# Designs tried in a protein design run: peptides against a protein of PDB entry 5D63. Part 85

Target 1, 292 residues: chain A of PDB entry 5D63
Amino acid sequence: SLRRGIYHIENAGVPSAIDLKDGSSSDGTPIVGWQFTPDTINWHQLWLAEPIPNVADTFTLCNLFSGTYMDLYNGSSEAGTAVNGWQGTAFTTNPHQLWTIKKSSDGTSYKIQNYGSKTFVDLVNGDSSDGAKIAGWTGTWDEGNPHQKWYFNRMSVSSAEAQAAIARNPHIHGTYRGYILDGEYLVLPNATFTQIWKDSGLPGSKWREQIYDCDDFAIAMKAAVGKWGADSWKANGFAIFCGVMLGVNKAGDAAHAYNFTLTKDHADIVFFEPQNGGYLNDIGYDSYMAFY

## One batch from the design tools (peptide; made by RFdiffusion4, then SolubleMPNN)

Design b2_p16_2_s1 (from b2_p16_2, 9 letters changed)
Fold by OpenDDE base, seed 3:
Structure b2_p16_2_s1 (fold): chain B 292 residues (1-292), chain A 16 residues (1-16)
Amino acid sequence: as target 1 above (292 residues)
Amino acid sequence: MPDITDPAVLQATRTA
């Protein structure tokens, strides 16, 4: 089954993603097909899928940017019914905003069925144009129509997945203790991560013995990412991934504080040095503590 | 510079 998480939802037939037009929070804002850029933040095209307890394979879909929910207009079963952004809650009972999401017949893509109407989210005519209509449309689970098939590109990790990535890293001290602060984390492209670092003022900050040293840099980076998240997204129930580590060198005579993020496949961590903005496989320290 | 967040690049670095 589909895991709770943040997804970029891409049509299986054409290079178009499910987009909330202009990222608007207004009720009735059209959800449309729109072009996207791989490995970037596609601001209006990220959706938090929240599984409904005790209802198999059924979710709400919250737009990360607007904080509104995917909504089938009037819950109508008529082909061509508009799919819009609309105010809602993660665990709503409103069938207009409940979506059953399961694998299509091809075993890779998903279909998105409205719980009430039993119609499917459809990129009308497979139109690849920016602003193309997305609507509820009649269909079946076994049909191969690419207008109703969607790839769910996972853009986030659970705390457990992050923990597993850390555990696979060879630069973890035998005394390591990790502390999980949140449940689900949007994983940033490194270009975005770096831009946040640049905008934080850290590139111009001076190292000063104890008063502003490695721990201050690492915590300042995490704070900058946290603030960026709060300022950028209206949805709740997730955090932005940016970890802090404390490490000791092999000789045991030096310690360091630094950041870390995840690889693109979310399977491994890489270290980030907030004093110079560098990404490293080996930062020269083994971590004995992390929080993220 | 190489993108170390690319799993293939990371693995190449570890095996070099």
Scores: peptide ipSAE 0.353, ipTM 0.868, DockQ to the pose 0.029
Fold by OpenDDE base, seed 5:
Structure b2_p16_2_s1 (fold): chain B 292 residues (1-292), chain A 16 residues (1-16)
Amino acid sequence: as target 1 above (292 residues)
Amino acid sequence: MPDITDPAVLQATRTA
């Protein structure tokens, strides 16, 4: 079954993603097909899938940017019914905003069925153009029509997945203790992560003994990412991944504070030095504490 | 500069 998380939802037939037009939070904003760029944030194309308790394979889909929800207009079962952004809540009972999401017959893509109407989210005519209509359309789970098949590319990790990634890293001290602050984390492309770092002012910050040293840099980076998240997204129920670690060197005579993020496949962590913006496989320290 | 957030790059770095 599809896990709770943030997804980039891409058509199985053409290089088009489910896009909330202009990221607008207005009720009735069209959801459309739009081009995307891999390994970028794709601002208007990220959806938080929240599973509905006790309703198998059924979710709300909240647009991260707008904070509005995927909504089948009037819940109509008519083919061609608009799919729009609309105000809602994660655990709504409104069938216009409830979507059953299960694997298609090909075993890799998903189909998105409206819970009430039983119609499917359809990229009309498989149109690959920016702004192409996405609508509810008649269909069945076993049909091979690529207009109604979608890849759900996970853009977030659970706290457990993050914990597992840390555990796989060879630069963890035997005394390591990790502290999980949130439940689900949007994982940023490093270009975005770096841009946040740049915008934070840290590149111009001066290292000063004790008063503004490694821990201050690392915490400032985490704070910058947190603020970026709050300022960038209207949806709730997730955080932006940016960890802080305290580490000790092999000799045990030096300590350091630094950041870390995840690889593109979310399976590993990489270290980030907030004092210079560098990404490192080995920062020269073994972590004895992390919070993220 | 190599992007070590790319799993392939990271792997190469670790095994070099």
Scores: peptide ipSAE 0.354, ipTM 0.868, DockQ to the pose 0.028
Fold by OpenDDE base, seed 4:
Structure b2_p16_2_s1 (fold): chain B 292 residues (1-292), chain A 16 residues (1-16)
Amino acid sequence: as target 1 above (292 residues)
Amino acid sequence: MPDITDPAVLQATRTA
């Protein structure tokens, strides 16, 4: 089954993603096909899938940017019914905003069926142009029409997945204790992560003994990421991944505080030095504490 | 600089 998480939803037939037009929070804002750039944030094209308790394979889809929900207009079963952004809640009972999401017959892509109408999210005519209509359309779970097949590219990690990524890293001290602050984390492309770092003012910050040293840099970076998240997205129920670690060197005579993020496949962590903006496989310390 | 967030780059670094 599809996990709770943030997804970039890409058509199986053409290089087009499900896009909330202009990221608008207005009720009735069209959801359309739109081009995307791999390894970028794709602002209007991120969707938080929230599973509905006790309703198999059924979710709400909240646009991360607008905070509005994917909505089948009037819940109509007519082919060509508009799919729009609309105000809602994560655990709504409104069938216009409930989507059953299961694997297609190809075993890789998903189909997105409206719970009420039983029609499917359809990239009309497989149109790859920006602004192409996305609509409810008749279909079946087993047919191979790529207009109704979607790849769900996971853009987030659960706290458990983050924990697993940390655990497999070779630079973790035997005394390591991790503190998980949230449940789901949007994982940023490093370009975005770096830009937040730049915008924070940290590149120009002066290291000063104790008063503004490694821990201050690391905490300031995490705070900057948190603020960026709050300022950038209207949806709730997720955080932005940016960890803080405390580590000790091999000799045991020096300590350091630093940040960490995840690799593009989310399977591993990499270290980030907030004093210089560098990404490192080995920062020269073994972590005995993290919070993220 | 090599993109260490690329898992292939990361693994290459670890095995070098």
Scores: peptide ipSAE 0.357, ipTM 0.870, DockQ to the pose 0.029
Fold by OpenDDE base, seed 1:
Structure b2_p16_2_s1 (fold): chain B 292 residues (1-292), chain A 16 residues (1-16)
Amino acid sequence: as target 1 above (292 residues)
Amino acid sequence: MPDITDPAVLQATRTA
């Protein structure tokens, strides 16, 4: 079963992702195939899948950028019916915006079936060009047609997954307490994370005893990421991953505040020093507290 | 500089 989360949805046949054209919030904005770059944010190509309670394997798909939802035009079962962005809500009853998502016969990719029409999201003709038509099309769950098969690459972690990643790290103090602030977190590429750090002004900030020291840097970084998230995305129901830790050194005579993020596979954390923008396996401290 | 958010790089760092 597909988990709630943010996904980059890539065609199984060609290097094309499901893209909301221009990231527009206008009703009827075409959803199209578009090229993507691995390990980048791919702004218009991120989708929050929200599972519908008591409706098996069925979701709404909210475009992170626009805040609009994947919508089968008029809910038509006609092959070639447009799939567009349209205003909606996460738990809508509108069958135009309800999608049953299950594994295809290959066991790796998914198919996306409209709940009402029973047609499938189809990259028409497997066209790999930017702007290629995505439409509802007739099909079956067991067909091998790659036009209707999609890889769901998870771009987010649940709070539980983040907690597990922290627990696997060797630099956690025996007295550690973690405080989870949200339920689902978009995990940023480090290039984006670093750019937010640069744009925050922290690289030019001066360390000053107590008045602007390690905790101020760490909290400022988290605030910058939070603001970036609020300013960048119109969808709700998720946060941007950026943790704050307090740690103590091995000797027990020094403390530090710092940030942390996740590895690309989301299985581990790495430390981020907001005073210099460095990523570290070992920051020299063991964390006794985190919030994220 | 190696990208430590790459799990392979991280693992190499921990075993070095």
Scores: peptide ipSAE 0.356, ipTM 0.870, DockQ to the pose 0.028

Design b2_p16_2_s2 (from b2_p16_2, 9 letters changed)
Fold by OpenDDE base, seed 1:
Structure b2_p16_2_s2 (fold): chain B 292 residues (1-292), chain A 16 residues (1-16)
Amino acid sequence: as target 1 above (292 residues)
Amino acid sequence: MPDITDPEVLEATRTA
């Protein structure tokens, strides 16, 4: 079954993603096919899938940027019915905004079926052009039509997954205690993470003994990421991944505060030094405390 | 060159 999370949803037939046009929060904003750039944020193309309790394989899909929900216009079962962004809530009972998402017959892609109409999200004619129509269309679960098959590229991690990634890292002190602050985290590409760091003013900040030292840099980076998240996305129910660690060196006579994020595959953590913007697999310290 | 040590953090380690 599909896990709760943030997804980039890509057509199985052509290099097109499900895009909320202009990221607009207006009711009735078209959802369209649009090109994307791998390993980037793809702002209007991220969707939070929230599973509906007690309804198997059924979700709402909230556009991360707009905070609106994927909506089948009037819940119509007519082929060609518009799929739009529309105001809603994560646990709505409105069948126009409920989507059953299960594996297609190929075992790798998914199909997205409207709960009420039983029609499927369809990239009409497999059109790869920007702005191509996405509509509800008749279909079956076993049909091989790539117009209705979608890859769900997971862009987030659960707190449990983050915890597991930390636990696998060799630079964790025996006294380690981790504190989880949220439930689901959008994992940023390093380029975006670095840009937030640059925009925060930290590159120009002066280290000063005690008054503005390693802990201040690390906390400032986390605060910058938090603010970036709040300012960039209208959806709720997720955070932006940026951890803070306190670590001690092998000799036990020096300590440091630093940041960390997740690798591209989400399997490991990578350390980030907010004093210079560097990414390191080994920062020279073993973490005894983290919060993220 | 950034300083990579903080005695306050070290103190926290001792009490952790």
Scores: peptide ipSAE 0.031, ipTM 0.738, DockQ to the pose 0.430
Fold by OpenDDE base, seed 2:
Structure b2_p16_2_s2 (fold): chain B 292 residues (1-292), chain A 16 residues (1-16)
Amino acid sequence: as target 1 above (292 residues)
Amino acid sequence: MPDITDPEVLEATRTA
């Protein structure tokens, strides 16, 4: 089953992603095909998939930016029925906003079936142009039509996945304790992470013994990321990944506080030094504590 | 010997 998470949803046939037009939160905002840029945020194209309890393979899809939900207009089974953003809730019973998402016959892409109408999310005519219509369309699970096949690229990690990534890192002290603050984390590209760092004012902050030292920098970075998240996204139920670590050096005579994020493949962590904006695979300390 | 995770020790050993 598809896991809860934030996804970039890309058509299997053409380089087009499911886009909420202009990121608008207005009811009836068209969901359209739109170009995307790999390894970027793709602001209007991120969807939080929330699994519905006791309804197999069925989700709501919340647009991360607008906080509205993918909605089949009037739940109509007519081919060509508009798919729009519409206000909703994660665990709605409204079949217009319930989507059964399962692997297609190719085993890699997914099909997105409206729970009520049993029609499928379709990039009409496979149109790769920006603003191309996405609609409900008749189909079957076993058909190979790429207009109805979608790659779900996961842009987030669960707390468990983050925990596992940390555990795999060689720079974790034997006494390590991690504290999980949230359940699901959007993982930012380094460029975005760095921009948040720049905008925080930390590059101009002066290290001062005790009064504004490593822990202040590290916490300030996390706070900046948190604020950025709050200011950027209207959806709830996720956080932006930015960890704080406390570490000790090999000699055991120096300690440091620093940040960390996840690598692009989400399998590992990379350390971030908020005092200089550097990314390091080895920051020179072994973490005995983290919160993220 | 104090535990290296002791907050007092850690505070004293912060270098950056």
Scores: peptide ipSAE 0.033, ipTM 0.668, DockQ to the pose 0.101
Fold by OpenDDE base, seed 4:
Structure b2_p16_2_s2 (fold): chain B 292 residues (1-292), chain A 16 residues (1-16)
Amino acid sequence: as target 1 above (292 residues)
Amino acid sequence: MPDITDPEVLEATRTA
């Protein structure tokens, strides 16, 4: 079953993603096929899938950028019915905004069926051009038509997944205590993470004994990421991943505060030094405390 | 517990 999370949704047939045109929050904004750049944020193409309690395999899809929801226009079962962004809520009962998402017959891609109409999200004619029509279309779960098959590239991690990634890292102290602040985290590409760091002013910040040292840098980075998240996205119910760690060196005679994020595959953590913007697999400390 | 504010640990201090 599809997990709650943030997804980049890519067509199985052509290199096109489900895009909310211009990221607009206006009701009726077209959802279209659009090109994407791997390993980037793809701002208008991220969707928070919120599972509906007690309704098997059924979700709302909230556009992360606009805060609006994928909506089948008038809930019509007619082939070619527009799919648009529309105001809504995560746990709506409006069948226009409820989507049953299950594996296709190929076992890798998903199909997205409107709960009410039973039609499927379709990249019309498999058109790979920017702005290509996405519509509700007649179909069945077992059909192999790639126009209705979508890869769900997960762009977020649950708190449990983050916890597991930390736990398997070799640079964790035996006394480690982790404190989870949120439930689901958008994981940023390093380029974006670095840009936030640059924009925070930290690269120009001066280290000063006690008054602005390692803990201040690390907390300032986390605060910068938090603000970036709040300023960038209109959807709720997720956070931006950026951790703070306190660590001790092997000799036990020095300690440090630093940040960490997740690797591209979300399986591991990588340490981030907010004093210089460096990414390290080994920062020289074993973490005894983290919050993220 | 070692002091996390130890200047010898800081990147700025280590590289200065």
Scores: peptide ipSAE 0.028, ipTM 0.704, DockQ to the pose 0.096
Fold by OpenDDE base, seed 3:
Structure b2_p16_2_s2 (fold): chain B 292 residues (1-292), chain A 16 residues (1-16)
Amino acid sequence: as target 1 above (292 residues)
Amino acid sequence: MPDITDPEVLEATRTA
């Protein structure tokens, strides 16, 4: 079953993703096929899937950028019915905005069925051009039409997954205590993480004994990421991943505060030094405390 | 969770 999370949703037949046109929050904004760049943010193409309690395999899909929801126009079962962004809520009872998402017959891709109409999200004619029509279309769960098959590339991690990634890292002290602040985290590409760091002013900040030292740098980075998240996305119910750690060196005679994020595959953490913007697999310290 | 501004915590990280 599909987990709650933020997804980049890519057509199984052509290199096209489900895109909210111009990221507009207006009701009736077309959802279209659009090209994407791997390992980038793809701003208008991120969707928060919220599972509906007690309704198997059924979700709302909130556009991360606009805060609006995937909506089948008038809930119509007619082939070619427009799929648009529309205002809504995560746990709506409106069948126009409820989507049953299950594995296709190929076992890798998913199909997206409107709960009410029982039609499927369809990239019309498999058109790979920017702005190609996405519509509700008749279909079945078992047919192999790639127009209705979608890869759900997960762009976020749950707090449990983050915790597991930390636990696998060899640079964690035996006395480690982790504190989870949120439930779901968008994981940024390093390029974006670095850009936030640059824009924060930290590259020009000077280390000063006690008054502005490692803890100040690390907390400033986390604050910058939090602010970036708040300013960038209209959807709620998720955070941007940026952790803070306190660590001690092997000799036990030095301590440090630093940041960390997750690797591309979300399986591991990578340390980030906010004093110089470096990413390190080994920062020279073992963490005894983290919050994220 | 511990207070990051706790003097004991701050003193512990003073070396970097």
Scores: peptide ipSAE 0.036, ipTM 0.696, DockQ to the pose 0.108

Design b2_p16_2_s3 (from b2_p16_2, 8 letters changed)
Fold by OpenDDE base, seed 1:
Structure b2_p16_2_s3 (fold): chain B 292 residues (1-292), chain A 16 residues (1-16)
Amino acid sequence: as target 1 above (292 residues)
Amino acid sequence: MPDITDPAVLEATRTA
């Protein structure tokens, strides 16, 4: 079954993603097909899938940017019914906003069925152009029509997945203690992470003994990411991944504070030095504490 | 080797 998480939802037939037009929070904003760039943030194309308790394979889909929900207009079963953004809540009972999401017959892609109407989210005519219509359309679970098949590319990790990634890293001290702050984390591309670092003012900050040293840089980076998250996204129920670590060197005579994020495949961590913006597989310290 | 679980020792060693 599909896990709770943030997804980039891409058509199985053409290079088009499910896009909330202009990222608008207005009720009735069209959801459309739109081009995307791999390994980028794709602002209007991220969706938080929240599973509905006790309703098998059924979710709400909240647009991360607008905070509105995927909505089948009037819940109509008519082919061609508009799919729009609309105000809602994560655990709504409104069948216009409830979507049953299960694997298609190909075992890789998913189909998205409206809970009430039993119609499917359809990229009309498989149109790959920006602004192409996405609508509710008749269909079945076993049909192979790529207009109704979608890849769910997970852009987030659970706290458990992050914990597992840390545990696999060789630069973790035997005394390590980690503290999890949230349940689900949007994992940023390095380019976005770096841009937040640049915009934070840290590149121009001066190291000063004790008063503004490694821990201050590391905390400032985490604060900058947190603020960026709050200022950028209207959806709730997730955080932006940015960890802080304290580490000790092999000799045991020096310690450091630094950041870390996850690799592209979410399987490993990479260290980030907030004093110079560098990414490192080995920062020269073994972590005895982290919070993220 | 210092006890790295001692907060005072850890703070003293954070030099970067």
Scores: peptide ipSAE 0.048, ipTM 0.718, DockQ to the pose 0.110
Fold by OpenDDE base, seed 4:
Structure b2_p16_2_s3 (fold): chain B 292 residues (1-292), chain A 16 residues (1-16)
Amino acid sequence: as target 1 above (292 residues)
Amino acid sequence: MPDITDPAVLEATRTA
């Protein structure tokens, strides 16, 4: 089954993603096909899938940017019915906003069926142009029409996945203790992570003995990411991944505080030095504490 | 335990 998480949803037939037009929070805002750029944040194209308890394979889809939900207009079963953003809640009972998401017949892509109407989210005519209509359309689970098949590119990790990535990293001290602060984390591209770092003022911050040293830099970076998240997204129920670590060197005679994030494939962590903005696979320390 | 926080020192440590 599809895991709770944030997804970039890409058509299986053409390079088009499910996009909330202009990221608008207005009720009735069209959801459309739109081009995307790999390895970027794709602001209006991120969807938080929240599983509905006790309803198999069924979710709400909240647009991360607008905080509104994917909504089949009037729940109509007519082919060509508009799919829009609309105000809602994560655990709504409104069938206009409930989507059954299961693997298609190809075993890789998913189909998105409205719970009430039983119609499917369809990129009309497979149109790859920006602003192409996305609508409810008749279909079946087993047919191969790529207009109704979607790849779910996971853009987030659970706390458990993050924990596992940390655990298999070779630069973890035997005394390591991690503290998990949230349940689901949007993982940023490095370019975005770096931009937050730049905008924080940390690149121009002066290192000062004790009063503003490694721990201050590391905590300031985490705070900057947190603020960026709050200021950038209207959806709730997730955090932005940015960790803080305390580490000790191999000789055991020096310590450091630094940040870390996840690699593109989410399988590993990469260390981030907030004093210079560098990404490193080995920062020269083994972590004995982290919070993230 | 000593805290190594000087970026120049850290660079040396990272590459050691």
Scores: peptide ipSAE 0.026, ipTM 0.690, DockQ to the pose 0.112
Fold by OpenDDE base, seed 3:
Structure b2_p16_2_s3 (fold): chain B 292 residues (1-292), chain A 16 residues (1-16)
Amino acid sequence: as target 1 above (292 residues)
Amino acid sequence: MPDITDPAVLEATRTA
């Protein structure tokens, strides 16, 4: 079954993603097909899938940017019914905003069925152009029509997945204690992470003994990422991944505070030095404490 | 594991 998380939803037939037009929060804003750039944020094309308790394989889909929800207009079962952004809540009972999401017949892509109407989210005519219509359309779960098949590219990790990635890293001290701050984390591309670092003013900050040393740099970076998240997205129920670690070297005669994020495949962590903006697989310290 | 609040450890803390 599909896990709770943030997804980039891509058509199985053409290089088009499910896009909320202009990222607008207005009720009735069209959801359309739009081109995307791999390994970037794709601002209007991220969706938080929230599973409905006690309703198998059924979710709300909240647009991360607008904070509005995928909505089948009037819940109509007619082919060609508009799919729009509309105000809502994560655990709504409104069948216009409830979507059953299960694997298609190919075992890789998903189909998105409206819970009430039983119609499917359809990229009309498989149109790859920007602004192409997405609508509710008749179909079946076993039908192979690529207009109704979607890849769910996971852009986030659960706290448990992050914990597992940390546990696999060889630079963790035997006394390590980790503290989880949130439940689900959007994982940023390094380019975005670096841009936040640049915008924070940290590149121009100077190390000063105790008054502004490694812990200040590391905490300032985490604060900058937190503020960026709050300023960038209208949806709730997730955080932006940025960790803080305290580490000691192998000799036990030096310590450091630094940041870390997840690799592109979300399987490993990479260390980030907020004093110079560098990414390292080995920062020269073994972590005995982290919070993220 | 050294205590990072120990002045001796702070003096040995890595810089940029």
Scores: peptide ipSAE 0.044, ipTM 0.732, DockQ to the pose 0.100
Fold by OpenDDE base, seed 2:
Structure b2_p16_2_s3 (fold): chain B 292 residues (1-292), chain A 16 residues (1-16)
Amino acid sequence: as target 1 above (292 residues)
Amino acid sequence: MPDITDPAVLEATRTA
């Protein structure tokens, strides 16, 4: 079954993603097909899937940017019914906003069925143009129509997944204690992470003994990422991944505070030095503490 | 491996 998380939802037939037009929070904002750029944030195209308790394979889909929800207009079963953004809540009982999401017959893509109407989210005519209509359309779970098949590319990690990524890293001290701050984390591309770092003022910050040194830089970076998250997204129920670590060197005579994020495949961590903006697989320290 | 409560280690962390 699909896990709770943030997804970029891409059509299986053409290079088009499910896009909330202009990222608008207005009720009735069209959800459309739109081009996307791999390894970028794709602002209007991220969706938080929240599983509905006791309703198998059924979710709400919250647009990360607007904070509104995927909504089948009037819950109509008529083919061609508009799919729009609309105000809602994660655990709504409104069947217009409940989506049963299960694997298609190909075993890789998903189909998105409206819980009430039993119609499917359809990229009308498989149109790859920006602004192409996405609508409810008749269909079945087993048919192969690519207009109704979607790849759910996970853009987030759970706290457990992050914890596991840390645990398998070779630069973790035997005394390591990790502290999880949130439940689900949007993982940023390095370019975005770096831009936040640049915008934070840290590149121009002066290292000063104890008064503004490694821990200050590391915490300032995390704060900057947190603020960026709050300023950028209207949806709730997730955080932006940015960790802080305290580490000790192999000799045991030096320690450091630094940041870390996750690799693109979410399987590993990469260390980030907030004093210079560098990414390193080995920062020269083994972490004995992290919070993220 | 150093004790994470070792003041020397903590001091090093603060100053690095």
Scores: peptide ipSAE 0.048, ipTM 0.724, DockQ to the pose 0.125; fails the geometry check

